# Ledger of designs, part 7: peptides against a protein of PDB entry 6KZJ

Target 1, 71 residues: chain A of PDB entry 6KZJ
Amino acid sequence: SPDLLSEVSEMKQDLIKMTAILTTDVSDKAGSIKVKELVKAAEEEPGEPFEIVERVKEDLEKVNEILRSGT

## One batch from the design tools (peptide; aimed at target 1 V8 R55 V63)

Design b2_p13_2_s2 (made by RFdiffusion4, then SolubleMPNN; from b2_p13_2, 7 letters changed)
Fold by OpenDDE base, seed 5:
Structure b2_p13_2_s2 (fold): chain B 71 residues (1-71), chain A 13 residues (1-13)
Amino acid sequence: as target 1 above (71 residues)
Amino acid sequence: DLVMKILKLLLAL
């Protein structure tokens, strides 16, 4: 439903905002991170339903691969 | 580092 897509999109945006806050203190170890630019990009994230779903699927697969590798 | 890699990924979403 459109409500579920909106909720997933909002959750993704919230995760990015939280990450931006957490990385401020570890930015030197994370390398050069343009936090402000990434937050702005996340706020512009909403799109058509199929585009949102495909972006979320890709992101979740990337997370899964990182978790399985453990490195 | 696993945590750092995940954080970088989240920022790239």
Scores: peptide ipSAE 0.103, ipTM 0.615, DockQ to the pose 0.141
OpenDDE base, seeds 1, 2, 3, 4: peptide ipSAE 0.061, 0.102, 0.101, 0.057; ipTM 0.590, 0.608, 0.604, 0.587

Design b2_p13_2_s3 (made by RFdiffusion4, then SolubleMPNN; from b2_p13_2, 6 letters changed)
Fold by OpenDDE base, seed 5:
Structure b2_p13_2_s3 (fold): chain B 71 residues (1-71), chain A 13 residues (1-13)
Amino acid sequence: as target 1 above (71 residues)
Amino acid sequence: SLVMEILKRVLAL
């Protein structure tokens, strides 16, 4: 439904916004962060809510693996 | 680093 799509898309956008805040004062190793471009990409995520959720789930699993490895 | 890798993954969402 449009409501579920909007909710999932907003969640993704919020994650990007939080990342932008955290990276504003990080070293040059993070590279240039184009916040506006990332926000636009989040709003234009294609697919039904399920497809977006599955992409987020995959990325969170990758984060979990990084946390477990400790690198 | 761990933090930088996590941030890169979040940006790729």
Scores: peptide ipSAE 0.076, ipTM 0.596, DockQ to the pose 0.141
OpenDDE base, seeds 1, 2, 3, 4: peptide ipSAE 0.052, 0.075, 0.037, 0.032; ipTM 0.581, 0.602, 0.550, 0.526

Design b2_p13_2_s4 (made by RFdiffusion4, then SolubleMPNN; from b2_p13_2, 7 letters changed)
Fold by OpenDDE base, seed 2:
Structure b2_p13_2_s4 (fold): chain B 71 residues (1-71), chain A 13 residues (1-13)
Amino acid sequence: as target 1 above (71 residues)
Amino acid sequence: DLVMEILKRLLAL
C-alpha cells in the first residue's frame, strides 16, 4: 500500500542519514582518524553500527522493491 | 539501543 511504501522510504532515508553520521561526522571531531579507516573497522566487525546500518539499508531497499513490484 | 529500535520498526511493517 502507499502507506507501507511511504514508511519504508522514510526508514531508508533515516538509515542514509545515520550512515552519514557514522562515516563523516566522527571525522570532524576525531581529526586524526580518517573516514576510510572508520568504515574499514566497521566492515570488519559485523556488529559495529556502520555495518549494521548498511545491511539494514540494503534490506529495506529490497523490501521497497518487492512492495513496489508486488512480487 | 539503536539496533533494537531499527528491528522494532522493521517488524512493525
Scores: peptide ipSAE 0.046, ipTM 0.556, DockQ to the pose 0.071
OpenDDE base, seeds 1, 3, 4, 5: peptide ipSAE 0.040, 0.040, 0.032, 0.026; ipTM 0.526, 0.511, 0.525, 0.510

Design b2_p13_3 (made by RFdiffusion4)
Pose (drawn by RFdiffusion4):
Structure b2_p13_3 (pose): chain A 69 residues (1-26, 29-71), chain P 13 residues (1-13)
Amino acid sequence: SPDLLSEVSEMKQDLIKMTAILTTDVKAGSIKVKELVKAAEEEPGEPFEIVERVKEDLEKVNEILRSGT
Amino acid sequence: LVKNILFKVNALL
């Protein structure tokens, strides 16, 4: 559904903002369009499986930021 | 991790 795509678009923007905060990359050469396109093509599994991996990674980032380790 | 999440989000889109 369009609502699912819009939520995911908002997550993508949140991640860009997080990247800008965390990066020391001094045209943002650390972000490669070809790597992004390849990853969009090659990430395995259906949406549910991808979402579970994204959730796990976000929980891990949250723990780092909240606990400091 | 943030980079890997972005790759997975692009696959969802």

Design b2_p13_3_s1 (made by RFdiffusion4, then SolubleMPNN; from b2_p13_3, 5 letters changed)
Fold by OpenDDE base, seed 4:
Structure b2_p13_3_s1 (fold): chain B 71 residues (1-71), chain A 13 residues (1-13)
Amino acid sequence: as target 1 above (71 residues)
Amino acid sequence: LVMEILKRVEALL
């Protein structure tokens, strides 16, 4: 249904935004991550939802590492 | 930094 496609698209956009926020804010500590490259990669691949989720997962792991380090 | 990240994540969830 068009409504389901819209919902999936919104979810995708939210995940991309989360990734961008996490990568930009943590970039000074976690190495140079090209947010633009991550966004483009997520848009170009047929498996993009999974790839976006994996990138978000990696970003959350970086956040967890920062928390554990006390920074 | 971490607190700002968490706030932004919470806003997007």
Scores: peptide ipSAE 0.079, ipTM 0.591, DockQ to the pose 0.071
OpenDDE base, seeds 1, 2, 3, 5: peptide ipSAE 0.054, 0.077, 0.059, 0.063; ipTM 0.528, 0.542, 0.545, 0.560

Design b2_p13_3_s2 (made by RFdiffusion4, then SolubleMPNN; from b2_p13_3, 5 letters changed)
Fold by OpenDDE base, seed 5:
Structure b2_p13_3_s2 (fold): chain B 71 residues (1-71), chain A 13 residues (1-13)
Amino acid sequence: as target 1 above (71 residues)
Amino acid sequence: LVMEILKRVLALL
């Protein structure tokens, strides 16, 4: 549904913004965070709405696995 | 750990 795609897209954008905020203080070693480039990449997801949602879901599952692994 | 998580999240976005 278009509403689900909009919600998932907004959540991804919010995650980008939060990541940028959390990394600003540590950026001296990780390089300059190009927030604009990340936002653009999030807005330019290829494929049909269903494919975009499934990719975001997969990425969130990977994040969850990373958090659970403690590495 | 925190920095690695943030790097991985950033790479997935």
Scores: peptide ipSAE 0.101, ipTM 0.608, DockQ to the pose 0.111
OpenDDE base, seeds 1, 2, 3, 4: peptide ipSAE 0.062, 0.100, 0.098, 0.101; ipTM 0.548, 0.608, 0.599, 0.616

Design b2_p13_3_s3 (made by RFdiffusion4, then SolubleMPNN; from b2_p13_3, 6 letters changed)
Fold by OpenDDE base, seed 3:
Structure b2_p13_3_s3 (fold): chain B 71 residues (1-71), chain A 13 residues (1-13)
Amino acid sequence: as target 1 above (71 residues)
Amino acid sequence: RVMEILKRVEALL
Protein backbone atom coordinates (compact mmCIF):
# COMPACT_ATOMS: atom_id res chain seq x y z
CA SER B 1 0.00 0.00 0.00
CA PRO B 2 1.24 3.54 -0.69
CA ASP B 3 0.72 4.52 2.97
CA LEU B 4 2.92 1.64 4.18
CA LEU B 5 5.59 2.50 1.59
CA SER B 6 5.59 6.12 2.79
CA GLU B 7 5.98 5.01 6.41
CA VAL B 8 8.89 2.67 5.58
CA SER B 9 10.55 5.40 3.51
CA GLU B 10 10.29 7.86 6.40
CA MET B 11 11.73 5.30 8.83
CA LYS B 12 14.64 4.62 6.45
CA GLN B 13 15.38 8.35 6.18
CA ASP B 14 15.38 8.72 9.98
CA LEU B 15 17.66 5.67 10.34
CA ILE B 16 20.13 7.16 7.83
CA LYS B 17 20.20 10.43 9.79
CA MET B 18 20.80 8.66 13.11
CA THR B 19 23.51 6.44 11.62
CA ALA B 20 25.28 9.51 10.23
CA ILE B 21 25.22 11.13 13.69
CA LEU B 22 26.56 7.96 15.36
CA THR B 23 29.34 7.31 12.82
CA THR B 24 30.65 10.85 12.23
CA ASP B 25 29.40 13.40 14.73
CA VAL B 26 29.79 11.20 17.87
CA SER B 27 33.42 10.46 16.92
CA ASP B 28 34.27 14.10 16.17
CA LYS B 29 32.13 15.72 18.89
CA ALA B 30 32.06 13.29 21.82
CA GLY B 31 31.50 16.37 24.00
CA SER B 32 28.69 17.91 21.91
CA ILE B 33 25.51 18.42 23.94
CA LYS B 34 23.39 18.06 20.77
CA VAL B 35 24.74 14.60 19.89
CA LYS B 36 24.38 13.39 23.47
CA GLU B 37 20.79 14.65 23.60
CA LEU B 38 19.84 12.93 20.33
CA VAL B 39 21.36 9.62 21.48
CA LYS B 40 19.55 9.77 24.83
CA ALA B 41 16.22 10.67 23.22
CA ALA B 42 16.53 7.73 20.83
CA GLU B 43 17.44 5.29 23.64
CA GLU B 44 14.19 5.99 25.52
CA GLU B 45 11.92 5.00 22.62
CA PRO B 46 11.99 1.35 21.52
CA GLY B 47 11.65 1.11 17.75
CA GLU B 48 13.25 4.48 17.06
CA PRO B 49 16.14 4.47 14.52
CA PHE B 50 18.84 4.29 17.21
CA GLU B 51 17.21 1.24 18.85
CA ILE B 52 16.93 -0.49 15.47
CA VAL B 53 20.65 0.13 14.78
CA GLU B 54 21.58 -1.09 18.29
CA ARG B 55 19.59 -4.32 17.83
CA VAL B 56 21.30 -5.00 14.50
CA LYS B 57 24.71 -4.26 16.07
CA GLU B 58 23.97 -6.64 18.96
CA ASP B 59 22.91 -9.43 16.58
CA LEU B 60 26.08 -9.00 14.49
CA GLU B 61 28.21 -9.12 17.66
CA LYS B 62 26.48 -12.38 18.65
CA VAL B 63 27.23 -13.88 15.23
CA ASN B 64 30.87 -12.77 15.50
CA GLU B 65 31.17 -14.37 18.95
CA ILE B 66 29.74 -17.68 17.67
CA LEU B 67 32.18 -17.67 14.73
CA ARG B 68 35.18 -16.97 17.01
CA SER B 69 34.26 -19.61 19.61
CA GLY B 70 33.18 -22.26 17.11
CA THR B 71 30.12 -22.96 19.28
CA ARG A 1 34.62 -1.91 15.88
CA VAL A 2 31.25 -0.28 16.67
CA MET A 3 31.84 2.38 14.02
CA GLU A 4 32.69 -0.28 11.44
CA ILE A 5 29.40 -2.09 12.19
CA LEU A 6 27.43 1.15 11.89
CA LYS A 7 29.12 1.95 8.56
CA ARG A 8 28.09 -1.46 7.25
CA VAL A 9 24.50 -0.82 8.40
CA GLU A 10 24.58 2.57 6.66
CA ALA A 11 25.76 0.93 3.44
CA LEU A 12 22.73 -1.40 3.49
CA LEU A 13 20.20 1.47 3.79
Scores: peptide ipSAE 0.058, ipTM 0.537, DockQ to the pose 0.136
OpenDDE base, seeds 1, 2, 4, 5: peptide ipSAE 0.056, 0.055, 0.055, 0.042; ipTM 0.527, 0.527, 0.525, 0.552

Design b2_p13_3_s4 (made by RFdiffusion4, then SolubleMPNN; from b2_p13_3, 7 letters changed)
Fold by OpenDDE base, seed 1:
Structure b2_p13_3_s4 (fold): chain B 71 residues (1-71), chain A 13 residues (1-13)
Amino acid sequence: as target 1 above (71 residues)
Amino acid sequence: RVFEILKRVLALE
């Protein structure tokens, strides 16, 4: 449903915003993390809803792998 | 841990 796609997109945006908040504290040391670019990318989720969902799915798979590894 | 997870997800490492 389009509502589910919007919810998934919003969830991804929230995760990126959380990352931005966390990286602002460390960004003084990590010159490679362009928080502003990530936030902009989250607001301008490029592609059709299906492409957004596929990207989120890939991200969740990465999270799952990290959690399983215990790192 | 959450920070490291998010970095990896976003390929920021």
Scores: peptide ipSAE 0.062, ipTM 0.593, DockQ to the pose 0.095
OpenDDE base, seeds 2, 3, 4, 5: peptide ipSAE 0.061, 0.059, 0.033, 0.032; ipTM 0.587, 0.584, 0.525, 0.569

Design b2_p13_4 (made by RFdiffusion4)
Pose (drawn by RFdiffusion4):
Structure b2_p13_4 (pose): chain A 69 residues (1-26, 29-71), chain P 13 residues (1-13)
Amino acid sequence: SPDLLSEVSEMKQDLIKMTAILTTDVKAGSIKVKELVKAAEEEPGEPFEIVERVKEDLEKVNEILRSGT
Amino acid sequence: EALEIVRRVLKRL
């Protein structure tokens, strides 16, 4: 559905913002368009499986930021 | 580490 795509688009923008905060990359050469396109093509599994992995990773980032380790 | 995970999540989407 378009609502699902819009929520994912908002997540992508949140991740760009997080990248800008966390990076020391001084045209943002650390972000490679070819790597992004290849990852969009090659990430395995259906959306549910991908969402589970995204959730696990976000929980991990949250723990780092909240606990400091 | 957080940055790497954030970029990985971004590539998946």

Design b2_p13_4_s1 (made by RFdiffusion4, then SolubleMPNN; from b2_p13_4, 7 letters changed)
Fold by OpenDDE base, seed 1:
Structure b2_p13_4_s1 (fold): chain B 71 residues (1-71), chain A 13 residues (1-13)
Amino acid sequence: as target 1 above (71 residues)
Amino acid sequence: EALELVMKIYYML
């Protein structure tokens, strides 16, 4: 349905924004985050937001490690 | 398909 597609699109955009925030606020010690890859993936098939969520989770874990270590 | 994706995201979060 068009309404469901719009909801998924909005969710996708929010997840990309989360990743963007993490990439700008975290140290290089958080590891590589391929924002360009996320953007490309977001424009691909409907399953892409799922991949974005996985990347966001990974990035959050990196941030958590930095916060715990103080480094 | 969109609904399936939403459900997948919902359950993995």
Scores: peptide ipSAE 0.045, ipTM 0.547, DockQ to the pose 0.053
OpenDDE base, seeds 2, 3, 4, 5: peptide ipSAE 0.042, 0.033, 0.041, 0.042; ipTM 0.542, 0.548, 0.564, 0.536

Design b2_p13_4_s2 (made by RFdiffusion4, then SolubleMPNN; from b2_p13_4, 5 letters changed; failed a check: too like the target's own chain)
Amino acid sequence: EALELVKEILYRL

Design b2_p13_4_s3 (made by RFdiffusion4, then SolubleMPNN; from b2_p13_4, 7 letters changed)
Fold by OpenDDE base, seed 2:
Structure b2_p13_4_s3 (fold): chain B 71 residues (1-71), chain A 13 residues (1-13)
Amino acid sequence: as target 1 above (71 residues)
Amino acid sequence: EALDLVMKILYML
């Protein structure tokens, strides 16, 4: 549905903006995270939708481990 | 870093 896709797209945009603010705050002390580079990297990610989902799941698992361990 | 991975995920979606 176009309405559902538009709403999901809006949520994604908001999350990107919020995350960018959080990363810039920590980037003053840590290495600068280049948003433009992340966009280019995402565009270059190969694979069919299923393969992309598997990569996302793997990355989410890594995030979970970092948050749980604090490292 | 967790925030870097989150950004990667958001742009891949």
Scores: peptide ipSAE 0.095, ipTM 0.631, DockQ to the pose 0.502
OpenDDE base, seeds 1, 3, 4, 5: peptide ipSAE 0.095, 0.063, 0.078, 0.073; ipTM 0.636, 0.602, 0.650, 0.644

Design b2_p13_4_s4 (made by RFdiffusion4, then SolubleMPNN; from b2_p13_4, 5 letters changed)
Fold by OpenDDE base, seed 5:
Structure b2_p13_4_s4 (fold): chain B 71 residues (1-71), chain A 13 residues (1-13)
Amino acid sequence: as target 1 above (71 residues)
Amino acid sequence: EALELVLKILYRL
């Protein structure tokens, strides 16, 4: 739906901003991230777009927990 | 690790 697409676009923008902040904060570890593996994992994830977005929201909650706790 | 997870999420979208 158009509402879902709008939500996704906003989420992407926020994630890009978070990436910039986190890259600066953890620069020593950023270079060790295997991006190709992350891309492959995303490509292999089954489900319709809505289902993927729901999993994204679950993972965002995990991100929030990590940032809040520092671990 | 937060950055890795953020990137994982980003590449799904």
Scores: peptide ipSAE 0.633, ipTM 0.913, DockQ to the pose 0.599
OpenDDE base, seeds 1, 2, 3, 4: peptide ipSAE 0.631, 0.627, 0.632, 0.631; ipTM 0.913, 0.912, 0.913, 0.913

Design b2_p13_5 (made by RFdiffusion4)
Pose (drawn by RFdiffusion4):
Structure b2_p13_5 (pose): chain A 69 residues (1-26, 29-71), chain P 13 residues (1-13)
Amino acid sequence: SPDLLSEVSEMKQDLIKMTAILTTDVKAGSIKVKELVKAAEEEPGEPFEIVERVKEDLEKVNEILRSGT
Amino acid sequence: VRKLLEKNLELLE
């Protein structure tokens, strides 16, 4: 549904903002368009499986930021 | 989205 795509688009924008905060990359050469396109093509599994992996990784980032380790 | 998240993890590690 379009609502699912819009939530994911908002997540993408959140991740760009997080990248800008965390990065020391001094045209943002650390972000490669070809790598992004390849990853969009090759990430395995259906959306549910991908969402589970994204959730696990976000929980890990949250733990780092909240606990400091 | 997944690739951006992975890069953010690398930045934190």

Design b2_p13_5_s1 (made by RFdiffusion4, then SolubleMPNN; from b2_p13_5, 4 letters changed)
Fold by OpenDDE base, seed 1:
Structure b2_p13_5_s1 (fold): chain B 71 residues (1-71), chain A 13 residues (1-13)
Amino acid sequence: as target 1 above (71 residues)
Amino acid sequence: VLYLLKLNLELLE
């Protein structure tokens, strides 16, 4: 298995990928979803695993909003 | 646990 920090970072990257896929089909109906914010978060200094997890949690919430919108 | 979460996210892709 990869280092813990690498695992969390890769998981975050996957969440960004999921968001990108979902938003491409619903671009004009994405609501409060901020794709640019997710991209910037990925470029930021990740910090310790706990800090990354908190960011991932926020990103998951955004992805969930896309899924719940039905758009 | 993070590894398992990672696997689940990958399955959704």
Scores: peptide ipSAE 0.058, ipTM 0.575, DockQ to the pose 0.063
OpenDDE base, seeds 2, 3, 4, 5: peptide ipSAE 0.031, 0.027, 0.027, 0.030; ipTM 0.562, 0.545, 0.533, 0.560

Design b2_p13_5_s2 (made by RFdiffusion4, then SolubleMPNN; from b2_p13_5, 5 letters changed)
Fold by OpenDDE base, seed 1:
Structure b2_p13_5_s2 (fold): chain B 71 residues (1-71), chain A 13 residues (1-13)
Amino acid sequence: as target 1 above (71 residues)
Amino acid sequence: SLYLLRYNLELLE
């Protein structure tokens, strides 16, 4: 439903914001993380809910790597 | 699940 898609998209947007905050202070240690790429992905057509969730999960894993690294 | 995903995101925030 549109409401479900919107909610998942909002979650992804929050994740992108957090990724940006973490990467701005950590220099270029986000080797596999490109903030601009995440923003671009958010602007693209999201597709089906499952596809959106998988993208968010991937981004979440990257954010978690930053947090675990102490940076 | 979406529930687990929401939970993980909330922990990060």
Scores: peptide ipSAE 0.065, ipTM 0.613, DockQ to the pose 0.072
OpenDDE base, seeds 2, 3, 4, 5: peptide ipSAE 0.045, 0.031, 0.035, 0.032; ipTM 0.573, 0.575, 0.564, 0.536

Design b2_p13_5_s3 (made by RFdiffusion4, then SolubleMPNN; from b2_p13_5, 4 letters changed)
Fold by OpenDDE base, seed 1:
Structure b2_p13_5_s3 (fold): chain B 71 residues (1-71), chain A 13 residues (1-13)
Amino acid sequence: as target 1 above (71 residues)
Amino acid sequence: VLYLLKYNLELLE
């Protein structure tokens, strides 16, 4: 469904925003996270729903690592 | 906010 894919894409966009806030606040604790890479990935073709979900999952795990290290 | 986010992310792992 286009509506479902749009919702997942919006969720990813929100995650990128949260990641940017965390990375700016925790200095170099971002480690392997590159905000520029996340933004670019969001601009690329998302692919099939499964691929979108997997990308979101990966991004969430990275954000969690920042939170675990800094909070 | 960060606490709630951390908790939810941990539940997803």
Scores: peptide ipSAE 0.047, ipTM 0.638, DockQ to the pose 0.073
OpenDDE base, seeds 2, 3, 4, 5: peptide ipSAE 0.036, 0.035, 0.034, 0.031; ipTM 0.569, 0.567, 0.559, 0.571

Design b2_p13_5_s4 (made by RFdiffusion4, then SolubleMPNN; from b2_p13_5, 4 letters changed)
Fold by OpenDDE base, seed 1:
Structure b2_p13_5_s4 (fold): chain B 71 residues (1-71), chain A 13 residues (1-13)
Amino acid sequence: as target 1 above (71 residues)
Amino acid sequence: SLYLLEYNLELLE
């Protein structure tokens, strides 16, 4: 339904925002974090939100490792 | 954790 799709789109937008926050301070250490890939995924079919979430989870794990190691 | 992601998303709304 259009209401469900609107909710999914909002979630995608939030995930993109989270990724932007992560990349701002850890771009030099985060390694392979591709914001462009996330944006393209968000523009594709509604099945993409799960894939976007998985990418964000990976990015968060990378950030966590950087912070934990002190590097 | 997916739960932590969902919580952070909720905070952004």
Scores: peptide ipSAE 0.063, ipTM 0.621, DockQ to the pose 0.061
OpenDDE base, seeds 2, 3, 4, 5: peptide ipSAE 0.060, 0.046, 0.052, 0.048; ipTM 0.590, 0.572, 0.590, 0.587

Design b2_p13_6 (made by RFdiffusion4; failed a check: a repeat of another design)
Pose (drawn by RFdiffusion4):
Structure b2_p13_6 (pose): chain A 69 residues (1-26, 29-71), chain P 13 residues (1-13)
Amino acid sequence: SPDLLSEVSEMKQDLIKMTAILTTDVKAGSIKVKELVKAAEEEPGEPFEIVERVKEDLEKVNEILRSGT
Amino acid sequence: LVKNILFKVNALL
C-alpha cells in the first residue's frame, strides 16, 4: 500500500539525518549511488524478513546511543 | 549499521 511506502520513505529520511549526525565524511563521497542501487537489487527475502533485520539493527543502534556502548 | 539499514530500506522501496 502507499501508506507502507510512505512510512518506509520517512524511515529512509530518518536514516539520512542519522548519517549526517554520525559521519565525519567531510558531495558526500561516502554515499555511493551504485552501491545503493546494487543493495536495492540484491537484499534477500520478502519485505517481512527485511523488516525484521532492519528492526534488529535499529534496536542495536538504539542500545549504542542510549547506553553509550 | 545505519548504512546497512539504508540498504535494506532501499530494497523495501

Design b2_p13_6_s1 (made by RFdiffusion4, then SolubleMPNN; from b2_p13_6, 5 letters changed)
Fold by OpenDDE base, seed 4:
Structure b2_p13_6_s1 (fold): chain B 71 residues (1-71), chain A 13 residues (1-13)
Amino acid sequence: as target 1 above (71 residues)
Amino acid sequence: LVFKILKDVLALL
């Protein structure tokens, strides 16, 4: 449904914000998660539901990597 | 540092 796609898109935007927080607070050794690249990807048309899910998955993996490296 | 990040993440969830 359109509502579900909107919710997934909002979740992606939240993941970008989380990534920005994690990358600003973790010292320069956290691998170059280009927050700028994530922002650009969010400005692109969300595309098909599968493409949205794959982008969300990628953002989750990046957040997880930052969390593991920051401990 | 890690605890600050975790708090910020939890605030966004």
Scores: peptide ipSAE 0.057, ipTM 0.617, DockQ to the pose 0.060
OpenDDE base, seeds 1, 2, 3, 5: peptide ipSAE 0.046, 0.056, 0.034, 0.048; ipTM 0.551, 0.576, 0.532, 0.558

Design b2_p13_6_s2 (made by RFdiffusion4, then SolubleMPNN; from b2_p13_6, 4 letters changed)
Fold by OpenDDE base, seed 5:
Structure b2_p13_6_s2 (fold): chain B 71 residues (1-71), chain A 13 residues (1-13)
Amino acid sequence: as target 1 above (71 residues)
Amino acid sequence: LVKRILERVLALL
């Protein structure tokens, strides 16, 4: 259905935006993106896309901890 | 760890 294709396309775009927030230096443009809105939209469906984003976030936090500790 | 991060990021693109 064209409606399903548009919904999947919008979901993909939101996930790309979330990925950009998590992977780019938090300093400049992250403040303009409604992270809260994207997280909430991803939480509405407890499916693979939200779980992937949360796992990416967790892994990036672990990398940041390693870099900060110098080990 | 880094490899798994990149794989997950690529899956979102």
Scores: peptide ipSAE 0.057, ipTM 0.529, DockQ to the pose 0.205
OpenDDE base, seeds 1, 2, 3, 4: peptide ipSAE 0.035, 0.052, 0.033, 0.034; ipTM 0.543, 0.541, 0.541, 0.545

Design b2_p13_6_s3 (made by RFdiffusion4, then SolubleMPNN; from b2_p13_6, 5 letters changed)
Fold by OpenDDE base, seed 2:
Structure b2_p13_6_s3 (fold): chain B 71 residues (1-71), chain A 13 residues (1-13)
Amino acid sequence: as target 1 above (71 residues)
Amino acid sequence: LVFKILERVLALL
């Protein structure tokens, strides 16, 4: 449904914002510029709602692999 | 470790 696609898109945006806050709070003197650039780049990712969902799914799979490997 | 994970997550999003 369009509602589910909108919800997934919103979740991706929230994850980007939360991650930016968590990384900037620690990186305030050297990394803030790179974090803002990455957030802007991620917010500008073009795509139809279906393509956004597929990208979010792939990103979550990659995150899960990172967490499971302990690297 | 936690910061490296967060950096990688940010790069993927």
Scores: peptide ipSAE 0.083, ipTM 0.583, DockQ to the pose 0.112
OpenDDE base, seeds 1, 3, 4, 5: peptide ipSAE 0.042, 0.065, 0.063, 0.060; ipTM 0.528, 0.545, 0.549, 0.532

Design b2_p13_6_s4 (made by RFdiffusion4, then SolubleMPNN; from b2_p13_6, 4 letters changed)
Fold by OpenDDE base, seed 2:
Structure b2_p13_6_s4 (fold): chain B 71 residues (1-71), chain A 13 residues (1-13)
Amino acid sequence: as target 1 above (71 residues)
Amino acid sequence: LVKRILHDVLALL
């Protein structure tokens, strides 16, 4: 459904925005989450729904890794 | 420090 693609795409865009906010102010100490790579991934063709979900999953795993590092 | 900032930002979203 186009609605599911829109929802997943919106969720990815929100994750990119969150990651950018979190990493820009902490860029010197938070492990190199390539904010640039996340922004580029938003500008590239989203691909199939599965590919979008896999990219979102990877972004969430990176956020979780930062939270778990305790710093 | 980074963890606290991240948590605070997440709480605002």
Scores: peptide ipSAE 0.063, ipTM 0.624, DockQ to the pose 0.055
OpenDDE base, seeds 1, 3, 4, 5: peptide ipSAE 0.054, 0.053, 0.040, 0.046; ipTM 0.554, 0.553, 0.536, 0.541

Design b2_p13_7 (made by RFdiffusion4)
Pose (drawn by RFdiffusion4):
Structure b2_p13_7 (pose): chain A 69 residues (1-26, 29-71), chain P 13 residues (1-13)
Amino acid sequence: SPDLLSEVSEMKQDLIKMTAILTTDVKAGSIKVKELVKAAEEEPGEPFEIVERVKEDLEKVNEILRSGT
Amino acid sequence: ALDIVRRVLKRLA
């Protein structure tokens, strides 16, 4: 559905903002368009499986930021 | 944390 795509688009914007905060990359050469396109093509599994991996990774980032380790 | 954030971004791209 379009609502699912819009939530994911917002998540992508949140991750760009997080990248800007965390990076020391001094045209943002650390972000490679070819790597992004390849990853969009090659990430395995259906959306549910991808979402589970994204959730796990976000929980891990949250723990780093909240606890400091 | 940054590597994970970029990995998540690639998955959603």

Design b2_p13_7_s1 (made by RFdiffusion4, then SolubleMPNN; from b2_p13_7, 8 letters changed)
Fold by OpenDDE base, seed 1:
Structure b2_p13_7_s1 (fold): chain B 71 residues (1-71), chain A 13 residues (1-13)
Amino acid sequence: as target 1 above (71 residues)
Amino acid sequence: PLDLVMKILYMLS
């Protein structure tokens, strides 16, 4: 439904913004995270929410590895 | 921030 798609789209945007915030403080170590690619993902059609969420999840996992390792 | 990341990953799992 349109309401569900709107909710997923808003969640996607929030996740992208949070990823950007988390990577700014460790951006010098986050070479594997491409902010440009996240922006492109935000512009993707709302018909692929699963793929977008999985990409954001992968990026957040990379951020988690950096933060947990302290490197 | 680490706690927030873990919460998000939990929601996505």
Scores: peptide ipSAE 0.079, ipTM 0.649, DockQ to the pose 0.103
OpenDDE base, seeds 2, 3, 4, 5: peptide ipSAE 0.078, 0.048, 0.059, 0.049; ipTM 0.648, 0.568, 0.630, 0.618

Design b2_p13_7_s2 (made by RFdiffusion4, then SolubleMPNN; from b2_p13_7, 7 letters changed)
Fold by OpenDDE base, seed 4:
Structure b2_p13_7_s2 (fold): chain B 71 residues (1-71), chain A 13 residues (1-13)
Amino acid sequence: as target 1 above (71 residues)
Amino acid sequence: PLDLVMKILKMLS
């Protein structure tokens, strides 16, 4: 429903913002994720809720790998 | 920050 899509889209936006904050301080070491790509992901058409969640999850996994490796 | 990321990933799993 439109209400569900709006709610999930808002969640996506919040998660992308948090991801961007977490990556700004380590951006010099980040080789696989860029802030501009996160912004693009936030601005793209959402699609279905599952697809939104999976894309955000993938981005956060990349952030996690950077934080674990220190690179 | 790593703890927060892990928490979010767990919530989405």
Scores: peptide ipSAE 0.084, ipTM 0.660, DockQ to the pose 0.102
OpenDDE base, seeds 1, 2, 3, 5: peptide ipSAE 0.077, 0.078, 0.072, 0.040; ipTM 0.651, 0.655, 0.649, 0.563

Design b2_p13_7_s3 (made by RFdiffusion4, then SolubleMPNN; from b2_p13_7, 8 letters changed)
Fold by OpenDDE base, seed 1:
Structure b2_p13_7_s3 (fold): chain B 71 residues (1-71), chain A 13 residues (1-13)
Amino acid sequence: as target 1 above (71 residues)
Amino acid sequence: PLELVMNILKMLS
């Protein structure tokens, strides 16, 4: 439904924004996350929500590793 | 921040 797709799109946008904020907190240590990959995820069609979630999850895992290790 | 990330990852697992 269009309502479900809108909800998934909003979630995608929020998660990408959170990833960006967390990576800026670690300054230049965010090298493991490619900006172009985040752009690709943002431009992904709403018809592929599973792929969007998996890409965002992977990026957030990288952010977690950087914050946890300090590198 | 770490707790927030971990909570999100748990939701997505």
Scores: peptide ipSAE 0.070, ipTM 0.609, DockQ to the pose 0.103
OpenDDE base, seeds 2, 3, 4, 5: peptide ipSAE 0.049, 0.041, 0.060, 0.039; ipTM 0.586, 0.541, 0.601, 0.571; seed 2 fails the geometry check

